# Ledger of designs, part 170: peptides against a protein of PDB entry 7BDX

Target 1, 212 residues: chain A of PDB entry 7BDX
Amino acid sequence: EMGAAACTLLWGVSSSEEVVKAILGGDKALKFFSITGQTMESFVKSLDGDVQELDSDESQFVFALAGIVTNVAAIACGREFLVNSSRVLLDTILQLLGDLKPGQCTKLKVLMLMSLYNVSINLKGLKYISESPGFIPLLWWLLSDPDAEVCLHVLRLVQSVVLEPEVFSKSASEFRSSLPLQRILAMSKSRNPRLQTAAQELLEDLRTLEHN

## One batch from the design tools (peptide; made by RFdiffusion4, then SolubleMPNN)

Design b2_p19_3_s2 (from b2_p19_3, 6 letters changed)
Fold by OpenDDE base, seed 3:
Structure b2_p19_3_s2 (fold): chain B 212 residues (1-212), chain C 212 residues (1-212), chain A 19 residues (1-19)
Amino acid sequence: as target 1 above (212 residues)
Amino acid sequence: as target 1 above (212 residues)
Amino acid sequence: ELIPKSLDFDAKAQLAAAL
């Protein structure tokens, strides 16, 4: 209980750039983010047995951790820290997104995808994520999620790759062949306006890049 | 482990006024400080059995909690919150200071005493603390501590009472009769310059108020 | 120092609100 409460407060205050700087300016940041990755991994591994109540203190704790990572990644110095000093955490997030089934832990997936999106704002972060083993299969897996918010954040992550020629040019053939274009097309007809727009924009970007 | 790490980071960032405002501006502050008191109480109660390693994750967690309370109390809005909405936490801190033996958990005592001192900056806080049942016996108990830093923070708390005529006038007779003046006099001869000065100042303040 | 994306990539960072 107390751990979840403390971590939730830390998540809330981590929306401030100054708080992110304070977190990172200490000698404890590396250890904290290392343990964060391990904790998230342990939680996801524990889901195979007990239907842990989504509202458990443990779930709340992991949500808060994912939220903290997202908010750290929202800041330039936070992205630098994650990409340079906490790559294992990024690897863990990518792995956990692969381990979670469609419809499973959707809120956690959203937060993890938001963190990856924020990291992808930086070219080094974008390269690191997009060059990760199994990244494209992971996108396929995640775009199979029935949750509109999961799909939205996947589409945004894909768009961040597509909009960077230095990254996309290296993977363009694989992206074109291994993106579920029919699924994205179906999403462009979604009743969710955010999902609809994101899917439409991505389809337009992909079409534009096919002609170039 | 992860809880202690998160709470330690929250402690570190709570040194900022803006972070304190962010903590208190949410709907979670009341619950957090309620659980904080319970957690600190549970920890102190657990000390009677196992010599918990002072460096345990649990100890670190409780230190961080006490640090957060101290930092919240360092800010005007934080003092207002504690005195108006978290009195049970203040009661708990006072009780725990009574439960801990001389020389036991000195770092925790220091943090708790610092929090009480910060609360005592506010007249309402000062009144609440000084009017607490057994406050004067508690001061006697705490001034028996062999730790110079504990004694220093007790002397500062006593000074905050003595320097407020509205509070001290009501308790002056009891304070004069129940303060360990010989102990304070011994502290005024301490090799610790901070303790020496604080004891000397308090003795001077008490003498001045005896003649008025 | 991390090189940001190209100037034309108006990627806005997203904050996650605490639950």
Scores: peptide ipSAE 0.055, ipTM 0.808, DockQ to the pose 0.036; fails the geometry check
Fold by OpenDDE base, seed 5:
Structure b2_p19_3_s2 (fold): chain B 212 residues (1-212), chain C 212 residues (1-212), chain A 19 residues (1-19)
Amino acid sequence: as target 1 above (212 residues)
Amino acid sequence: as target 1 above (212 residues)
Amino acid sequence: ELIPKSLDFDAKAQLAAAL
């Protein structure tokens, strides 16, 4: 209980750039983000048995951790720190997104995808994520999720790759062959206007890159 | 481990006034400070058996909690919040200071005394603390601590009472009879210059109030 | 109209609101 409450407060205040700078300027940042990855991994590994009530203290704690990572990644110095000093955490997030089943821990997936998207604003972060083993299969897996918010944040991450010629040129053939274009096309007809727009924009971006 | 790390970061950032405002402006502050008191109480109750290594994750967590309370009490709005909405936490801190043996959990005692001193800057807080049952016996007990930092922070709290005529007039007779003046006089000869000065100043303040 | 993407890389970042 107390850990979840403290972590939830830390999540709330981490929306401030000055708080992110204070977190990173301390000697404790490396340890904190290392343990964050381990804690998130332990939580996902525990899900295979008990239907952990989404309202559990453990779930709330892990949501707060994922929220903190997202908010740190929202700041330029936070992105730089994560990409340089917390690569294990990024690897863990990518792994956990692969380990979670469709519809499983939707809120956590959304937060992790938001963190990866924020990291992808940094070219070095985008390279690191996109060059990760199994990245394109992971996108295919995540686009199979029945949740519209999960799919939306996957599409945003894909768009971040597609919009960067230096990254996309290396993987363009694999992206074109392995992306579930029919699924993205189905999303472009979604009743969710955010998902619909994101899918339409991505399909347009992909089509323009086919003609070049 | 992760809880202690998160709470330690929250402690570090709570040194900012803006972070204190953010903590208190949220709907989670009441719950957080309620659970804080319970957690600190549970820790102190657990000490009677195992020599909890001062380096334990639990100890570090409780130190961080006490640090957060201290930092919140350092800010005017934080003092107001604690005095109005978190009286149970103040009662708990007073109780725990009484429950701890001389030399036991010195670091925690110092942090708790610092929080009470910060609260005592508010006249309403000073009244609440000084009117607490057993407050003067508690001061006597705490002044028996072999630790110079504990004694220093007790003397500072006593000085806060003595410097407030509205508070001191109600308890002046009890303070004069129950304060270990000989012990304070011994502290005025300490090799610790901070303790020496605080004891000298308090003795001077008490003498000036004897002539009025 | 090509809305110039503001080079403010931070403008694209998403904050996760604490629920």
Scores: peptide ipSAE 0.045, ipTM 0.807, DockQ to the pose 0.034
Fold by OpenDDE base, seed 4:
Structure b2_p19_3_s2 (fold): chain B 212 residues (1-212), chain C 212 residues (1-212), chain A 19 residues (1-19)
Amino acid sequence: as target 1 above (212 residues)
Amino acid sequence: as target 1 above (212 residues)
Amino acid sequence: ELIPKSLDFDAKAQLAAAL
């Protein structure tokens, strides 16, 4: 309980850039983000046996950790830190997104995808994520999620790759062959307006890049 | 481990006034400070059986909690919040300071005394603390501590009472009769210059108030 | 239009609000 409460407060205040700088300016940041990855991994591994209540202290704690990572990644120095010093955490997030089944831990998936999206604003971060083994298969897996919010954040991450010529040119053939284009097209017809727009924009971006 | 790391980061960033305002501006502050008191109490109760290693994750967690309370109490709105909405936490701190033996958990005592000192800057907080049952006996108990830093922070808390005429006038006879004046006089001869100065100042303040 | 990414690009960053 107390850990979840403290971590939730830390998540709330991490929305401030100055707080993120303070977190990273200390000698404790490396250890914190190392243990963060381990804690998130332990939580996801615990799910295969027990229907953990979504509102458990454990869930809230892990959500707060993912929220902190997201808010750190929202700041330039935070992205630089994660990409340079916490790659294991990024690898863990990518792994956990693959380990979670469609519809499982939707809130956590959204937060993790938001963090990866924020990291993808950094060119070095985008390269690291997009060049990770199994990245495109992971996108396919995540786009199979029944949750519109998960799919929205996946589409945004894909758009982040597509909008960077230096990254997209290296993998353009694999993206075109391995992206579930029919699934994305179906999402462009969604009743969810945010999902509809994101899918439409991505399809337009992909078409523009086919002609170049 | 993760809880201690998160709480330690929260402690570090709570040195910012804006972070304290953000902590208190949320609907989670009441619950957080309620559980804080319980967690500190549980830790102190666990000491009677086990020589808990001073550098344990549990110790670090409780130190961070006490540090957060101190940093919250350093800000005017934080003092107002604690005095109005978290009196149980203040009562718990006073109780735990009584339950801890001389020389036991010195670091925690110092942090708790710092928090009470900060609360005592608020007239309403000073009244609440100084009018608490057993407050003067508690000062006597704490002034028996062999640690100079504990004694220093006790003397500062006593000075906070003495410097406020509206509070001191109501208990002046009890303070004069129940304070260990010989112990304070011995502290004014300490080799620790901070303790020496604090004891000397308090003796001067008490003498000034005897003549008025 | 393709938007170049830099180390200091924050325009598209998204905060996760604490619940």
Scores: peptide ipSAE 0.047, ipTM 0.809, DockQ to the pose 0.036; fails the geometry check
Fold by OpenDDE base, seed 2:
Structure b2_p19_3_s2 (fold): chain B 212 residues (1-212), chain C 212 residues (1-212), chain A 19 residues (1-19)
Amino acid sequence: as target 1 above (212 residues)
Amino acid sequence: as target 1 above (212 residues)
Amino acid sequence: ELIPKSLDFDAKAQLAAAL
């Protein structure tokens, strides 16, 4: 209980750039993010099947941790810190996104995907994520999720790769062959307007890059 | 481990007035401070004798909680919040200061005394603390502590009462009869210059108020 | 040194709202 409450408050105040700088300016940041990854991994490993105690103190604690990582990654110095000093955490997030079944821990998936998207704002972060082993298979797995918000955040991450010529040119053939284009096309017909728009824009970006 | 790390970061950032305002501006502050008191109480109750695992994750967590309370009480709106909405926490802090033996949890005592001192900056907070049942016996108990820093922070709290005529006039007879004046006089001869000065000033303040 | 993405990319960071 108390841990979840404290971590939730830390998450709330981490929306401030000044607070993120204060977190990172201390000698404790490295240890904190190392333990964060381990804690998130322990939670995902403790999930027995489809039973999500989403409202449990443990779940709230892990959601707050993922929220903190996201808010740190929203700041330029936070992205730099994560990509330089907390790569294990990024690897853990990618791994956990692969370990979670479709429909499992939807909220956690969204928060983790938001953190990866924020890291992908920098070329250095984008390269690190997109060059991660199994990244494209992971996109296929995540785009199979029944949740529209999960799919939306995956599409945004994919778009971040597609709109970066230095990254996309190296893997364009693999992306075109391994993206679930039929699934993305189905999303472009979604009743969810945000998902519909994101899927349509990604399909247009992919078509534009086929002709270049 | 993770709870202590998160709470320690929250403590660090709570040194900012803006962060304190953000903590208090949310709907979670009341619950957080309620659980804080319960957690601190649970820790003190779990202490078996003189064995202090001062470096344990649990100890660090409770120290961070006490630090957060202190930093909240350092801000005017934080003092107002604690005295209006978190009186149970103030009562818990007073109780825990009574439950702890001389030399036990010195760091926690100092942090709790700092929080009470900060609350005492406001007349409303000072009245609440000084009118608490057993307050004067508690001062005697705390002034028996072998730790100079504990004694110093108790003397500062006593001075906050003595320098407020509206409070001190009501209890002046009880304060004069129940303060360990011989112990305070011994402290005025301490090799610790901060303790020496605080004890000397308090003795001078008490003498001045005897003649008025 | 921070290496930004291409200027044509909407590099707008997303904050996670605390619940």
Scores: peptide ipSAE 0.047, ipTM 0.808, DockQ to the pose 0.035; fails the geometry check

Design b2_p19_3_s3 (from b2_p19_3, 7 letters changed)
Fold by OpenDDE base, seed 3:
Structure b2_p19_3_s3 (fold): chain B 212 residues (1-212), chain C 212 residues (1-212), chain A 19 residues (1-19)
Amino acid sequence: as target 1 above (212 residues)
Amino acid sequence: as target 1 above (212 residues)
Amino acid sequence: ELVPKHLDFDAKAQLAAAL
């Protein structure tokens, strides 16, 4: 019980830039984020057997961890830290997004995708994520999710790649061939206005890049 | 493991006033501090049997909790919160200080005493602590501790009582009769300069109050 | 322009015994 409460409070206060700086300025950051990755991985691996109550203290703890990573990545120094010193955590997040089935742990997926989006604001982070083995297949897998919020955050991550010519130019052919364009087109007709807009914008961006 | 890491980071960042405000401004503070008391109590109760490795994750977790309470009490709004909304936690800390034997869990005692000292900066907090049943016997028990740092923080707490006429006047007779004056006099001759000074100052304050 | 996202504290305080 107490662990999830403490982690939840840490998540809440990590919305502050000064708190992120304080977390990272200490000698504990590297160990903390290393164990964070391991904890998230252990949680996802535990889902294959026992129907973990999604409302469990463990689930809340993992959600708070993912929230902390997201909030750290929202800050410039936090992005630099993650990309330079915690790449294994980024690899873990990418792996876990692949391991989770469509509709499984939607809230966790959203948090992890938000963290990746925030990391992708840094060019080095964007390169690292987009050059990860299986990144494009992962996008295809994630865009098959029935959850509108998952799909929205995937589309935003894809847009972050597409809007960076230095990254997109290297993979443009693979992106065009491997993105589920029909699925994205279906999302552009979604009743969810946020999903609809994000899908429409991405399709427009992709079309613009086809003509260049 | 991960719980202790998260709680340790929360302790570290709670040194900031803004973080304390953020912790208290959320809807989670009451529950968190309630569970904090229960967790600390459970830990101390577990010491009677198994030689808990003082270096365990559990010990580190409890130290971090006590550190958080101390840091919250260092801030004016934090003191107000503790005294108004978390009195049970204060009662728990007082109880645990009584339950711990001389030389037992010295680091935890110091943190708990520091929290009580910080709370005692608020007149309402000082009243609440000093009017707690068994407070004076507790001071006697704690001043018997062989640890200089424990004794130092007890003396500081006693000084906080003595320096407040509204509080001390009510209990002056009991304080004079029940304080181990010979022990405090021995501390005024300590090789520890901080302990020596604190004991000397308290003896001077007590003498001044005898003549008024 | 890519805008970073903060996540506010929306979770019920659930406590994991992570010893």
Scores: peptide ipSAE 0.017, ipTM 0.784, DockQ to the pose 0.105; fails the geometry check
Fold by OpenDDE base, seed 4:
Structure b2_p19_3_s3 (fold): chain B 212 residues (1-212), chain C 212 residues (1-212), chain A 19 residues (1-19)
Amino acid sequence: as target 1 above (212 residues)
Amino acid sequence: as target 1 above (212 residues)
Amino acid sequence: ELVPKHLDFDAKAQLAAAL
């Protein structure tokens, strides 16, 4: 209880750039984000047995951690920190997104995908994520999720790659062959307007890149 | 580990007034400070059996909680919040200071005394603390501590009472009779310059009030 | 344009689940 409450408050205040700078300016940031990755990993590993009540203190704690990572990654210096000093956390997030089944831990997936999206705003972060082993298969896996919000955040991450020619050109053939284009096309017909728009935009971006 | 790390970061960032306002502006503040009191109480109750390593994650967690309370109380709106909405936490801190033996949990005592001192800057907080049952006996108990830093923060709290005529006049006779004046006089001869100065100043203030 | 996403502090939702 208390840990989740404290972490939730930290998540809330981490929406401020000044708070992110304060978190990172301390000697504790490295260790904090290292333990964050371990904690998230331990949580996800625990899910295979018990349907942990998504409303458990542990779930809220992990959600708050993922929220903190997201809010840190929303700031330029936070992205730089994560990409330079906490790559293991990024690796962990990518791994956990792969370990979670479609429809499993939707809220956590959304938070983790938001963090990766924020990191992908940094070209160095984008390179790191997109060059991660199994990244494209992971996108395929994640786009199979029945949750519209998960899919939305995956599409946004894909868009970050597509919008960066330096990154996309290296894997353009694999992206074209390995992306579930039919699934993305189905998403462009979604009743969810945000998902619909994101899928439509991505399809347009992909088409534009086919002609160049 | 992770809870202590998160709470420690929250403590660090709570040094900002803007962060304190953000903590308090949420609907979570009441519950957070309620659980804080309970957590601190549970920790202190656990000490009677096992010499909890002062360096335990639990100890660090409780220190961070006490630090957060201190930093909240350092801000005017934070004092107002604590005095209006979290009196149970203040009662808990007073109780825990009474439950801890001289020389026991020095760091925690210092943090709790710092929080009470900060609360005592608010006249309403000062009234609340000083009118608490057993407050003067508690000061006597705390001034028996062998730790100079504990004693320093006790003297500062006593000074807050002495400097407020509206509060001091109600209990002036009890203060004069129940304060360990000989102990304070001994502190005025301390090799610790901060303790020496605080004790000397308090003795001067008390003498000034005897002549009025 | 890639815009960072912040998570809003919904104080109500997160503490309700921790109790």
Scores: peptide ipSAE 0.013, ipTM 0.794, DockQ to the pose 0.053; fails the geometry check
Fold by OpenDDE base, seed 2:
Structure b2_p19_3_s3 (fold): chain B 212 residues (1-212), chain C 212 residues (1-212), chain A 19 residues (1-19)
Amino acid sequence: as target 1 above (212 residues)
Amino acid sequence: as target 1 above (212 residues)
Amino acid sequence: ELVPKHLDFDAKAQLAAAL
């Protein structure tokens, strides 16, 4: 309980750039982010056995950790730190997104996808994520999620790749062949306006890049 | 482990007034400080049974909690919050200072005494602490501590009472009779210059107030 | 130095609000 409360407060204050700088300016940041990945992994592994209530202290704690990672990645120096010094955490997030079943831990998926998106704002972060083993199969897996917010955040991450010629040109054929285009087309007809728009824009960008 | 790391980061960033305001501006502050007292109490109760290593994750976690309370009390709005909305936490800190034996958990004692001192900067906080049942016996107990830092922070808290006529006049006779004046006199001869000075000043102030 | 990516859409970093 108390750990979750403390971590939730840390998540809340991590919305400030100055707080992120303070977190990263200490020698404790490396240790914190190292244990963060392990803690998130331990939580996801524990889901295979017990009906963890979504509203458990443990769930809230892990959501707060994922929120902190997201907010750190929202800041330029935070992205630099994650990509240079906490790559194992990024690898863990990618792995956990693969380990979670469709519809499982939707909130955690959204937060993890937001963190990856924020990392992808930097070319170095985008390259690191997109060059990760199984990245394209992971996108297919995540786009099979019944949750519109999960799918939206996946589409945004894909958009981040598609709009970077230096990254997309290397994998363009694999992206076109391995993306569930029929599923994305179905999303472009969604009643959710954010999902609809994101899917339409991605399809348009993919078409434009097919003719170039 | 992870809880202690998160709480330690929260402690570090709580040195900022803006972070304290952010913590208190949320609806989660009441819950956080409610559980904080319980967690600190649980830790102190656990010491009676097992040799808790001072460097345990649990100890570090509780130190960080006490540090957060101290930093919140360093800010005017934080003092107001604690005295108005988290009195149970102040009562818990006073109780725990009584429950700990001389030489036991010195770091925790110092942090708790610092928090009480910070609360005592406001007249309302000073009144609340000094009017707490057993406050003067607690001062005697704490001044028996072999640790110079514990004694120093007790002397500072006593000084805060002595320098407030509205508080001290009510209890002046009890303070004079119940304070271990011989122990304070011994502290005025300490090789620790901070302890020496604090003890000398307190003795001078007590003498001045005896003649008025 | 990490090169920021320019996106033709809202590429603004997103904050995760604490629930």
Scores: peptide ipSAE 0.043, ipTM 0.807, DockQ to the pose 0.036; fails the geometry check
Fold by OpenDDE base, seed 1:
Structure b2_p19_3_s3 (fold): chain B 212 residues (1-212), chain C 212 residues (1-212), chain A 19 residues (1-19)
Amino acid sequence: as target 1 above (212 residues)
Amino acid sequence: as target 1 above (212 residues)
Amino acid sequence: ELVPKHLDFDAKAQLAAAL
């Protein structure tokens, strides 16, 4: 209980750039983000046995941790910190996104995808994520999720790769062959306007890149 | 471990007035401070059996909680919140200061005394603390502590009462009869310059009030 | 310093609102 309450408050205040700078300016940031990755991993590993109620203190705690990572990644110095000093956490997030089944832990997936998207705003972060082993297979897995919000955040992450020529040029052939284009096309017909728009934009970007 | 790390970061950032305002501006503040009191009480109750290592994750967690309370009380809106909406936490802190033996949990005592001192900066907070049942006996108990830093913060709290005529006038006879003046006089001869000064100033203030 | 990439879409960093 107390841990979840403390983490939730820390998550709330981490929306401030000054708070992110204060978190990262201390000697405790490295340890915090190391333990964050371990805690998130431990939580995801515990899910296959017990129906962890989504509203449990443990779930709230892990959501707050993922929220903190997202808010840190929303700031330039936070992205620099994550990409330079917390690569293991990014690797853990990518791994956990692969370990979670379609429809499993939707809220956590969304927050983790938001964090990866935020990291991908910087070229170094984008390169690190997109060059991660199994990244394209992971996109296929994530785009099979029944949740529209998960799919939306995956599409945004893919778009972040596609819109960066320096990254996309290296993997263009693999992206063209390994993206579930039929699934993205189906999403472009979604009743969810955000998902529909994101899928349409990505399909247009991909078509433009096929002709070049 | 993760709870202690999160609380420690929250403690660090709570030194900012803007962060205190953000913590208190949310709907989660009441629950957080309620659970804080319970967690601190649970920790103190656990001490009589096991030699809790001062460097344990649990100790670090509770120290961070006490630090957060102190930092909240350092801000005017934080004092208002504590005195208006978290009186149970203040009562808990007073109770725990009474339950702890001389020399026991020195770091926690110091942080709790700092929080009470910060609350005492406001007349409403000072009245609430000084009118608490057993407050003067508690001062006697706390001034018997072998730790100079504990005694220093007790003397500052007593001075906060003595310097407020509206509060001191109500209890002047009880203060004169029930303060350990010989102990305070011994502290005025301490080798610790901060303790020495605080004890001298308090003795001078008390003498000035005897002649009025 | 990490150079932000230019994106043709709203590449604004997303804050995770504390629920």
Scores: peptide ipSAE 0.046, ipTM 0.807, DockQ to the pose 0.037; fails the geometry check

